# Designs tried in a protein design run: peptides against a protein of PDB entry 2YKT. Part 117

Target 1, 231 residues: chain A of PDB entry 2YKT
Amino acid sequence: SRSEEMHRLTENVYKTIMEQFNPSLRNFIAMGKNYEKALAGVTYAAKGYFDALVKMGELASESQGSKELGDVLFQMAEVHRQIQNQLEEMLKSFHNELLTQLEQKVELDSRYLSAALKKYQTEQRSKGDALDKCQAELKKLRKKSQGSKNPQKYSDKELQYIDAISNKQGELENYVSDGYKTALTEERRRFCFLVEKQCAVAKNSAAYHSKGKELLAQKLPLWQQACADPS

## One batch from the design tools (peptide; made by RFdiffusion4, then SolubleMPNN)

Design b2_p14_5_s3 (from b2_p14_5, 9 letters changed)
Fold by OpenDDE base, seed 1:
Structure b2_p14_5_s3 (fold): chain B 231 residues (1-231), chain A 14 residues (1-14)
Amino acid sequence: as target 1 above (231 residues)
Amino acid sequence: DEERRRLAKEYEER
């Protein structure tokens, strides 16, 4: 029946969230943590590299013929330090605004969805059982009427059951339809939340990339000139 | 955009 099909669809939505979306989200969080760890490793390695670059700048500054290049090397190291600081800030935001929040939500969501599904199933079954009971009573009444010498005495009661069945059928269909919409909305809320959090990450990433681009674009011509025009 | 923000907030505040 239409109501049975829609009921199956509703249950499948909840099942998809619990068995596909949430596990995939947990994996997404895990992959995010791995990515964060790798980037933290980059920042640490970068520190060593640019500290070594500063040492080269010190040697240039102590030289007789390359003093001006010492300042250039110091500037190069400083610009990269600033870029790495921006990366660290981005990583903090990535952790605090995305990973932590998603982890908190997904941890609680299994229990929430199970309860929601159970509530729906209980009410759906209750309405279905009530409908079935009325249908069964109508059948019993009709059998009794057929065996009676005065079947007209049951006519009003038959009409009452027919009306009750019609009403209960309508209520069941409406409930299942609303249940389906509710389930789809639950799914959509979760995707919307993910998109919003990912947008925040994208903004932070854009700021990091923009800052790096600006700093390098400003300084690179000066550094190139220092090499081309020795003092 | 408004719908997305609303639905996200509803999930956040549940």
Scores: peptide ipSAE 0.442, ipTM 0.933, DockQ to the pose 0.933
Fold by OpenDDE base, seed 3:
Structure b2_p14_5_s3 (fold): chain B 231 residues (1-231), chain A 14 residues (1-14)
Amino acid sequence: as target 1 above (231 residues)
Amino acid sequence: DEERRRLAKEYEER
């Protein structure tokens, strides 16, 4: 029946969230943590490299013929420091605004969805059972009427059951329809949440890239010219 | 965009 099909669809939405979406989201979070760790590793390695560059700058500053190049090397290291600070800000946002919040939600979501599904199933079954009962009673009444010498005495009751069945069928269909819409909305809320949090991360990532681009674009021509005009 | 923000907030505040 239409109501039975829609009921199956409703249950499948909840099952899809619990069995497909949430596990995939957990994996997404895990991959995010790995990505964060790798970027932190890059940060640490880069620090060592540019600290060594500063040391080269110190040597240049102490030289007789390359003093001005010391400043260039220091500027290169300073630009790196500024870019690194922006990266750290991005990583902080990535952790706090995306990973932590997603992890918190997905951890609680299984229990929430199970309860929601159970509530829906209980009410759906209750309405379905009531409908089945009325249908069974009508069938019994019709059997009794066929065996009676005066079938007309059952006509009013038959009409009452027909009306009751029609009403209960309509109520069941409406309930299941609303249930389906609710389930789809639950799924959409989760995707919207993910997109919204990812947008925040994207903004911070854009800031990191912009800062790096701006700083390097400003300084690179100066650095390139540093050796062209020896003192 | 407004719908997305609304639905995201509903999930966040549940």
Scores: peptide ipSAE 0.447, ipTM 0.935, DockQ to the pose 0.933
Fold by OpenDDE base, seed 5:
Structure b2_p14_5_s3 (fold): chain B 231 residues (1-231), chain A 14 residues (1-14)
Amino acid sequence: as target 1 above (231 residues)
Amino acid sequence: DEERRRLAKEYEER
């Protein structure tokens, strides 16, 4: 029946969220943590590299003929430090605004969805059972009527069951239909949340890239000229 | 009423 099919669809939506989406989201979070760790590693390694560059700048500053190049090397290291600071801020946001929030949600969601599905199933079954009962009673009544010398005595009761069946059928269909819409909305909400959080990450990433581009664009011409100018 | 009864019979047959 239409109601049965829609019921199956509704259950499948909940099951898909619980059995496919949420586990995949947990994996996504795990991969995000790995990515964060790797980027933190890059930041640490970069610090060592540019600290070494500063040392080269110190040596240049101590020379008689390369003092100005010392300043250039210091500037290079400083610009990198600023870029890395932006990266660290991005990573902090990535952790706090994406990973942590997703982790909290996915942990709570299992219990919530289980309860929601159970509630839906219980109510759907209750309505279905009530309908089945009325149908069975009507069938019994009709059998009695056929065997009776006065079938008309059952006519009013038959009509009552018919009306009850019609009403219960309509109620069941509406309930299942609403349940399906609700389930789809729950699914969409979860995807939307993921998209929104990724948009925030993208925005922060864009800021990091823009800052880096700006700083390098400003200084690079100066650095390129440094060796051409006599001291 | 007769129509309702007819529809009810059809419903039960499904």
Scores: peptide ipSAE 0.000, ipTM 0.316, DockQ to the pose 0.013
Fold by OpenDDE base, seed 2:
Structure b2_p14_5_s3 (fold): chain B 231 residues (1-231), chain A 14 residues (1-14)
Amino acid sequence: as target 1 above (231 residues)
Amino acid sequence: DEERRRLAKEYEER
């Protein structure tokens, strides 16, 4: 029946969220943590590299013929320090605004969805059972009427059951239909949440890349000319 | 966009 099909669809939505979406989201979070760790590793390694570059700058500054190149090397190191600082800020946001929030939600969502599904199923079954009961009673009444010497005695009651069945059928169909819409909305809310959080990450990432590009673009021409006039 | 933000907020506030 239409209601049965819609019921199956509704249950499948909840099942998809619980068995596909949420596990995939957990994996997404895990991959995010791995990515964060790798980037943190980059930051740490960069510190050592640019500290060593500073040392080279110090040597240049102590030289007789390359003093000005010391400042260049210091600037190079400083620019990259600023870039790395921006990366760290981005990572903090990545962690706090995306990973943590997604993790908190996904941890609670299993219980929520289970309860929601159970509530739906309970009410759906209740309405279905009530309908079935009414249909069964009508059937019994009709059998009695057929065997009776006065079938007209049961006519009013038959009409009442027919009306009741119609109403209960309508209620069941509406309930299941609404349930399906609700389930789809639940799914959509989760995707919307993910998109919104990812947008925040994208903004932070854009800021990081922009800062780096700007700093390097500003200084690179200067650095490229540094050896043209030794002193 | 507004719908997306609304739905996201509804999920967030649960």
Scores: peptide ipSAE 0.448, ipTM 0.936, DockQ to the pose 0.937

Design b2_p14_5_s4 (from b2_p14_5, 6 letters changed)
Fold by OpenDDE base, seed 2:
Structure b2_p14_5_s4 (fold): chain B 231 residues (1-231), chain A 14 residues (1-14)
Amino acid sequence: as target 1 above (231 residues)
Amino acid sequence: SEEERKLAQEYAER
């Protein structure tokens, strides 16, 4: 029946969220944490590299013939420092605005969705059982009427059951329909949350890339010409 | 798009 099909669809939405979406989201978070750790490792290693570059700049500054190149090397290290600061802000956002919030949501969601599905199933069954009962009573009444010498005795009661069945059928259909809409809304909300959090991270990532591009574009021509200039 | 989905799959399989 239409109501049975819609009921199956509703249950499948909840099952998809609980059995597919949420586990996949947990994996996504885990992969994100791995990525964050790797980036933190990169930033640490980069610090050592550019600190060593500063040392080379110090040596140049102490030389007689390469003194001006010391400033170039210092500028290279300073640009890195500024880029690094922007990267750290991006990583902070990645952690706080994406990973932490997703982790909190997915942790709470398991119990919530289970309860929501259970509530829906309980009420759906209750309405279904009530409908089945009325249908069964009507069937019994019709059997009695068919064997009776006075069928008119049962006419009013038959009409009452027919009306009750119609009303209960409509109520069940409406409930299941609303349940399906609710389930789809729950699913969409979760995807939207993911998209919105990813957008926030993307915005901060864009700031990192923009700053790096700006700083390097400004300084690179100067650095490229440094060796051509006499001391 | 189908192309984007393909790229995502290729990325995941690396």
Scores: peptide ipSAE 0.008, ipTM 0.452, DockQ to the pose 0.032
Fold by OpenDDE base, seed 1:
Structure b2_p14_5_s4 (fold): chain B 231 residues (1-231), chain A 14 residues (1-14)
Amino acid sequence: as target 1 above (231 residues)
Amino acid sequence: SEEERKLAQEYAER
């Protein structure tokens, strides 16, 4: 029946969230943590590299003929320090605004969805059983009427069962339809949350890239001319 | 299936 098919679809939505979406989201979070760790490693490695660049700048400053190049090398190191600071801020946001929040939600979601599905199934079954009972009673009544010398005795009761079946069928169909809409809304809500949090990360990433570009664009022309203009 | 999709749309429009 249409109601049975829609019921199956409704259950499949909940099952897809619990068995496909949530495990995939857990994996996404794990991959995000790995990515965060790698980027933190980049920051640490960059510190060592630019600290070594500062040492080269110190040597230039101590020289007789290259003193001004010492300042250039110091500026290069400082600009990159500022870029790395911006990266750290992005990583902080990535951790706090995406990973932590997704982890909290996915942890609670399994219990929530299980309860929601169970509630739906229980009520759907209850309505289905009530319908089946009325249909069975009508069938019994019709059998009695066919064997009776006075079939007219059962006519009013037959009409009552027919009306009850029609009403219960309508109620079941409406309930299952609403259940399906609810399930789809639950699924959409989860995807929307992911998209929204990823948008926040994208915004912070854009800020990181913009700041780096601005700082380098400001200083790079000066650095490129430094060797051509001896003091 | 395509039939399931059509059924889903019919119920979603109610």
Scores: peptide ipSAE 0.009, ipTM 0.415, DockQ to the pose 0.039
Fold by OpenDDE base, seed 3:
Structure b2_p14_5_s4 (fold): chain B 231 residues (1-231), chain A 14 residues (1-14)
Amino acid sequence: as target 1 above (231 residues)
Amino acid sequence: SEEERKLAQEYAER
């Protein structure tokens, strides 16, 4: 029946969220944490490299013939520091605005969805059982009427069961239909949340890339000319 | 787009 089909679809939506979406989201969070750790490692390693570059700048500043190149090397290290500050801000947002919030939601979601599914199943079954009972009683009444010397005696009761069955069938269909819409809304809400949080991360990532591009574009021509223009 | 989705899948399979 239509109601049985929609019921199966509704249950499948909840099962898909619990058995496919949520495990995949946990894996996504784990991969995100791994990525964050790697980027933090890059930041640390880069600090050592550019600290060593500063040392080279100090040596140039102490020389008689390369003093201006000392300033260039210091500027290179300073630009790197500013770029790394932007990266750290991006990583903070990545952790706090995406990973932590997704982790909090996915851990609570299993209990919530299980309860929601159970509530739906209980009410759906209750309505279905009530319908089945009325149908069974009508069938019994019709058998009794066929074997009776006065079938007209049961006509009013037969009409009452027919009306009850029609009403209960309509109620069941409406309930299952609403249940399906609710389940689809729950699924969409989870994807929307992921997209929205990823957008926030993307904005901060764009700021990091833009700042790096701006700083390097401003200074690189000066640095490239430094060896050609001895003081 | 469908092209972007395919590219993303190829990336994930590497």
Scores: peptide ipSAE 0.008, ipTM 0.457, DockQ to the pose 0.034
Fold by OpenDDE base, seed 5:
Structure b2_p14_5_s4 (fold): chain B 231 residues (1-231), chain A 14 residues (1-14)
Amino acid sequence: as target 1 above (231 residues)
Amino acid sequence: SEEERKLAQEYAER
């Protein structure tokens, strides 16, 4: 029936969230934590590299013929430091605004959705059973009427059951329809939350990349000319 | 399924 098909769809939405979306979201969070750790590792490794570059700059500054190249090497290291500061701010946002908040939501979601689905199933079944009972009683009444010498005796009661069945069927269809809309809204809310949090991270990431581009674009022409203009 | 999606669209438009 129409109501049974919509009921199956409603249950499938809840099952998809619980069995597909939530596990995938947990994996996404885990991959995010791994990515964060790798970026922190890059930061640490880069520090060693640029500290070594500073050492080369110190040697240039101590030379008689390459002093100005020492300043260039120091500037390269300083630009890296500024870019790294922006990366750290982006990582804080990545952790606090995306990963932590998603983790909090997914931890509570399994129990919530299970309860919501169970509540829906219980009420749907209750309404369905009440409808089935009325249909069964009408069928019994019609059998009695067909076997009776006075069928008119049952006419008013038959009309009452027909009306009751119509009303209960309408109520069931409306309930299942509303249930389906609710389930789809729950699914959409979860995707929207992910998108919104990812947008915040993307904004901060854009700021990091913009700052890096700006700093390098400003200094790179100066650095490229340093060897052509010996002092 | 594609059939379920079509059914869902039909109900959403009502």
Scores: peptide ipSAE 0.008, ipTM 0.460, DockQ to the pose 0.041

Design b2_p14_6_s1 (from b2_p14_6, 10 letters changed)
Fold by OpenDDE base, seed 5:
Structure b2_p14_6_s1 (fold): chain B 231 residues (1-231), chain A 14 residues (1-14)
Amino acid sequence: as target 1 above (231 residues)
Amino acid sequence: SLDKLLEEARKLLE
């Protein structure tokens, strides 16, 4: 029946969230943590590299013929430091605004969804059972009427059951339809939350990239000219 | 919209 099929669709939405979405989200969070860790590793490795570059700059500054190149090398290291600071801010936001919040929600969601599904199923079954009961009673009544010499005796009662069945059928259909809408809303809410949090991360990431671009664009022409203009 | 999706689903069930 239409109501039964809609009921199955509703249940499938909840099942999809619980069995597909939430596990995938947990994996997403895990991959995010791995990514964060890797970026932290990059930060550490980069520090060593640019510290070594500073050392080269010191040597240049101590030379008789390459002093100005020392300043260039120091500037290169300083620009990196500033870019790194921006990266750290981005990572902090990535952790606090995305990963932590998603982790908190996904952990609580299993219980919530189970309860929501159970509530829906219970009420759906209740309405279905009530409908079935009325249908069964009508069937019994009709059987009695067919065997009776006075079928008119049962006409009023038959009409009452017909009306009751119609009303209960409508109520069931409406409930299941609303249930489906609710389920879809729950699913959409979760995706929207993910999108919104990812947007925040994207903004922070953009700031990081912008800062790097600006600093390098400002200094690179100077650095490129340094060797062409010996003192 | 969710309402549109619901309507589409209803049509599929007919």
Scores: peptide ipSAE 0.018, ipTM 0.573, DockQ to the pose 0.050
Fold by OpenDDE base, seed 2:
Structure b2_p14_6_s1 (fold): chain B 231 residues (1-231), chain A 14 residues (1-14)
Amino acid sequence: as target 1 above (231 residues)
Amino acid sequence: SLDKLLEEARKLLE
């Protein structure tokens, strides 16, 4: 029946979230944590590199003929520091606004979805059983009426069962239909949450990239001409 | 959209 098919679809939505979406999301979070760790490592390694560059700048500043190049090297290191500060902010956002929140959600979601599915199944079965019972009673009544010399005796009761079946059928169909809509809404909400959190991280990442682009675009021409213009 | 998906599902149930 249509209601049975819709019921199966509803269950499949919940199962898809629990068995496909949530495990995939957990993997996504794990990959994100790995990425975060690598970026943190890059930040630390970069600090060492540019600290060493500062030492080269100090040596230039102490030289007789290369003093101005010391300032250039210091500027290069300073620009890096500013870029790294933006990266650190991005990483904080990546951790706090995406990974942590997704992890919290996915951890709670398994229990929630299991309960929601169980509740739906219980109520659906209850309504289905009630309908089946009424249908069975009507069938019995009709058999009895067919064997009777006075079928009119059962006419009122037959009408009552017909009405009950109609009402219960409608109620079941509405319940299953609403259940399917609810399930799809639950699924969409989870994807939307992921998209929104990813957008927030993207905005922060854009700030990092923009700052880096601006700083380097401003200073690079000056650095490139430094050797051609000795003081 | 969700509405589109629901409509598609309804068609399958016809």
Scores: peptide ipSAE 0.021, ipTM 0.571, DockQ to the pose 0.053
Fold by OpenDDE base, seed 4:
Structure b2_p14_6_s1 (fold): chain B 231 residues (1-231), chain A 14 residues (1-14)
Amino acid sequence: as target 1 above (231 residues)
Amino acid sequence: SLDKLLEEARKLLE
């Protein structure tokens, strides 16, 4: 029946979220944590590299013929520091605005969806059982009427059951239809949440890249001329 | 849109 098919579709949406989406989201979060760790590792390694560059700058500053190059090397290290500060801000946002929030949501969602599905199933079954009962009673009544010498005795009761069946059928169909809409809305809400959190990360990432580009573009011409134009 | 998805589902139930 139409209601049965809609019911199956509704259950399948909940099952897809619980068995496909949520596990995939947990994996996504895990991969995000790995990515964050790797970026943190890059930051640490970069610090070591530019600290060593500062040491080279110190040596240049102590030299008689290369003193001005010391300032250049220090500027390079300072620009790096500023870029890394921006990266740290991006990583903070990545952790706090995406990973943590997704993790909190996915952990709560398993219980929520299970309860929601159970509630839907219980009500759907209740309405279905009530309908089946009315149909069974009508069938019994019709059998009695066929065997009776006075079939008109049962006519009013038959009409009552027919009306009840019609009403219960309509109620069941409406309930299942609303259930399907609700399930699809729940699914879409979860995808939208993911997209919105990724947008926040993208904005912070863009800021990081923009700041780095600006700083390097400003200083690079000066650095490129340092060896050709000794002080 | 959700409305479009619902409409598609309705067609499948016809």
Scores: peptide ipSAE 0.021, ipTM 0.584, DockQ to the pose 0.053
Fold by OpenDDE base, seed 1:
Structure b2_p14_6_s1 (fold): chain B 231 residues (1-231), chain A 14 residues (1-14)
Amino acid sequence: as target 1 above (231 residues)
Amino acid sequence: SLDKLLEEARKLLE
């Protein structure tokens, strides 16, 4: 029946969230944590590299003919430090505003969805059973009427069952329809949450790249001229 | 879209 088909669709939405979306989201979070760890590793490795650059700058500052180049090397290291600071801010946002929040949501969701599906199924079954009962009673009544010498005795009751069946059928269809809408809304809400959190990451990432571009654009021409203009 | 899906669902019940 139409209501049965809609019921199956509704259940499939909940099952898709529980069996496909949520596990995939858990994997996404895990991959995000790995990515975060790798970026932290890059930051640490970069620090070592630019600390070594500072040492080269110190040597230049101690030389007789390359003193001004020491300042250049120090500036290069300082710009890097500022860029890395911006990266760290981005990583904090990535962790706190995306990963942590997604992790909290996915852990709570399993119980919630299970309960929601169960509630829907229970009510759907209840309405279905009530409908089936009325249909069965009507069938029994009709059988009794056919065997009776006075079928008119049952005419009013037959009409009552027909009306009841019609009403219960309509109620079931409406309930299942609303259930499907609710399920789709639940699914959409979860995807929207992911998109919104990812937008925050994108915003912070843009800030990181912008800051780096600005700093390097400001200083790079000066650094390029340093060797061409000896003191 | 969600609206399209909802419309399709309604048609199934009509």
Scores: peptide ipSAE 0.023, ipTM 0.580, DockQ to the pose 0.053

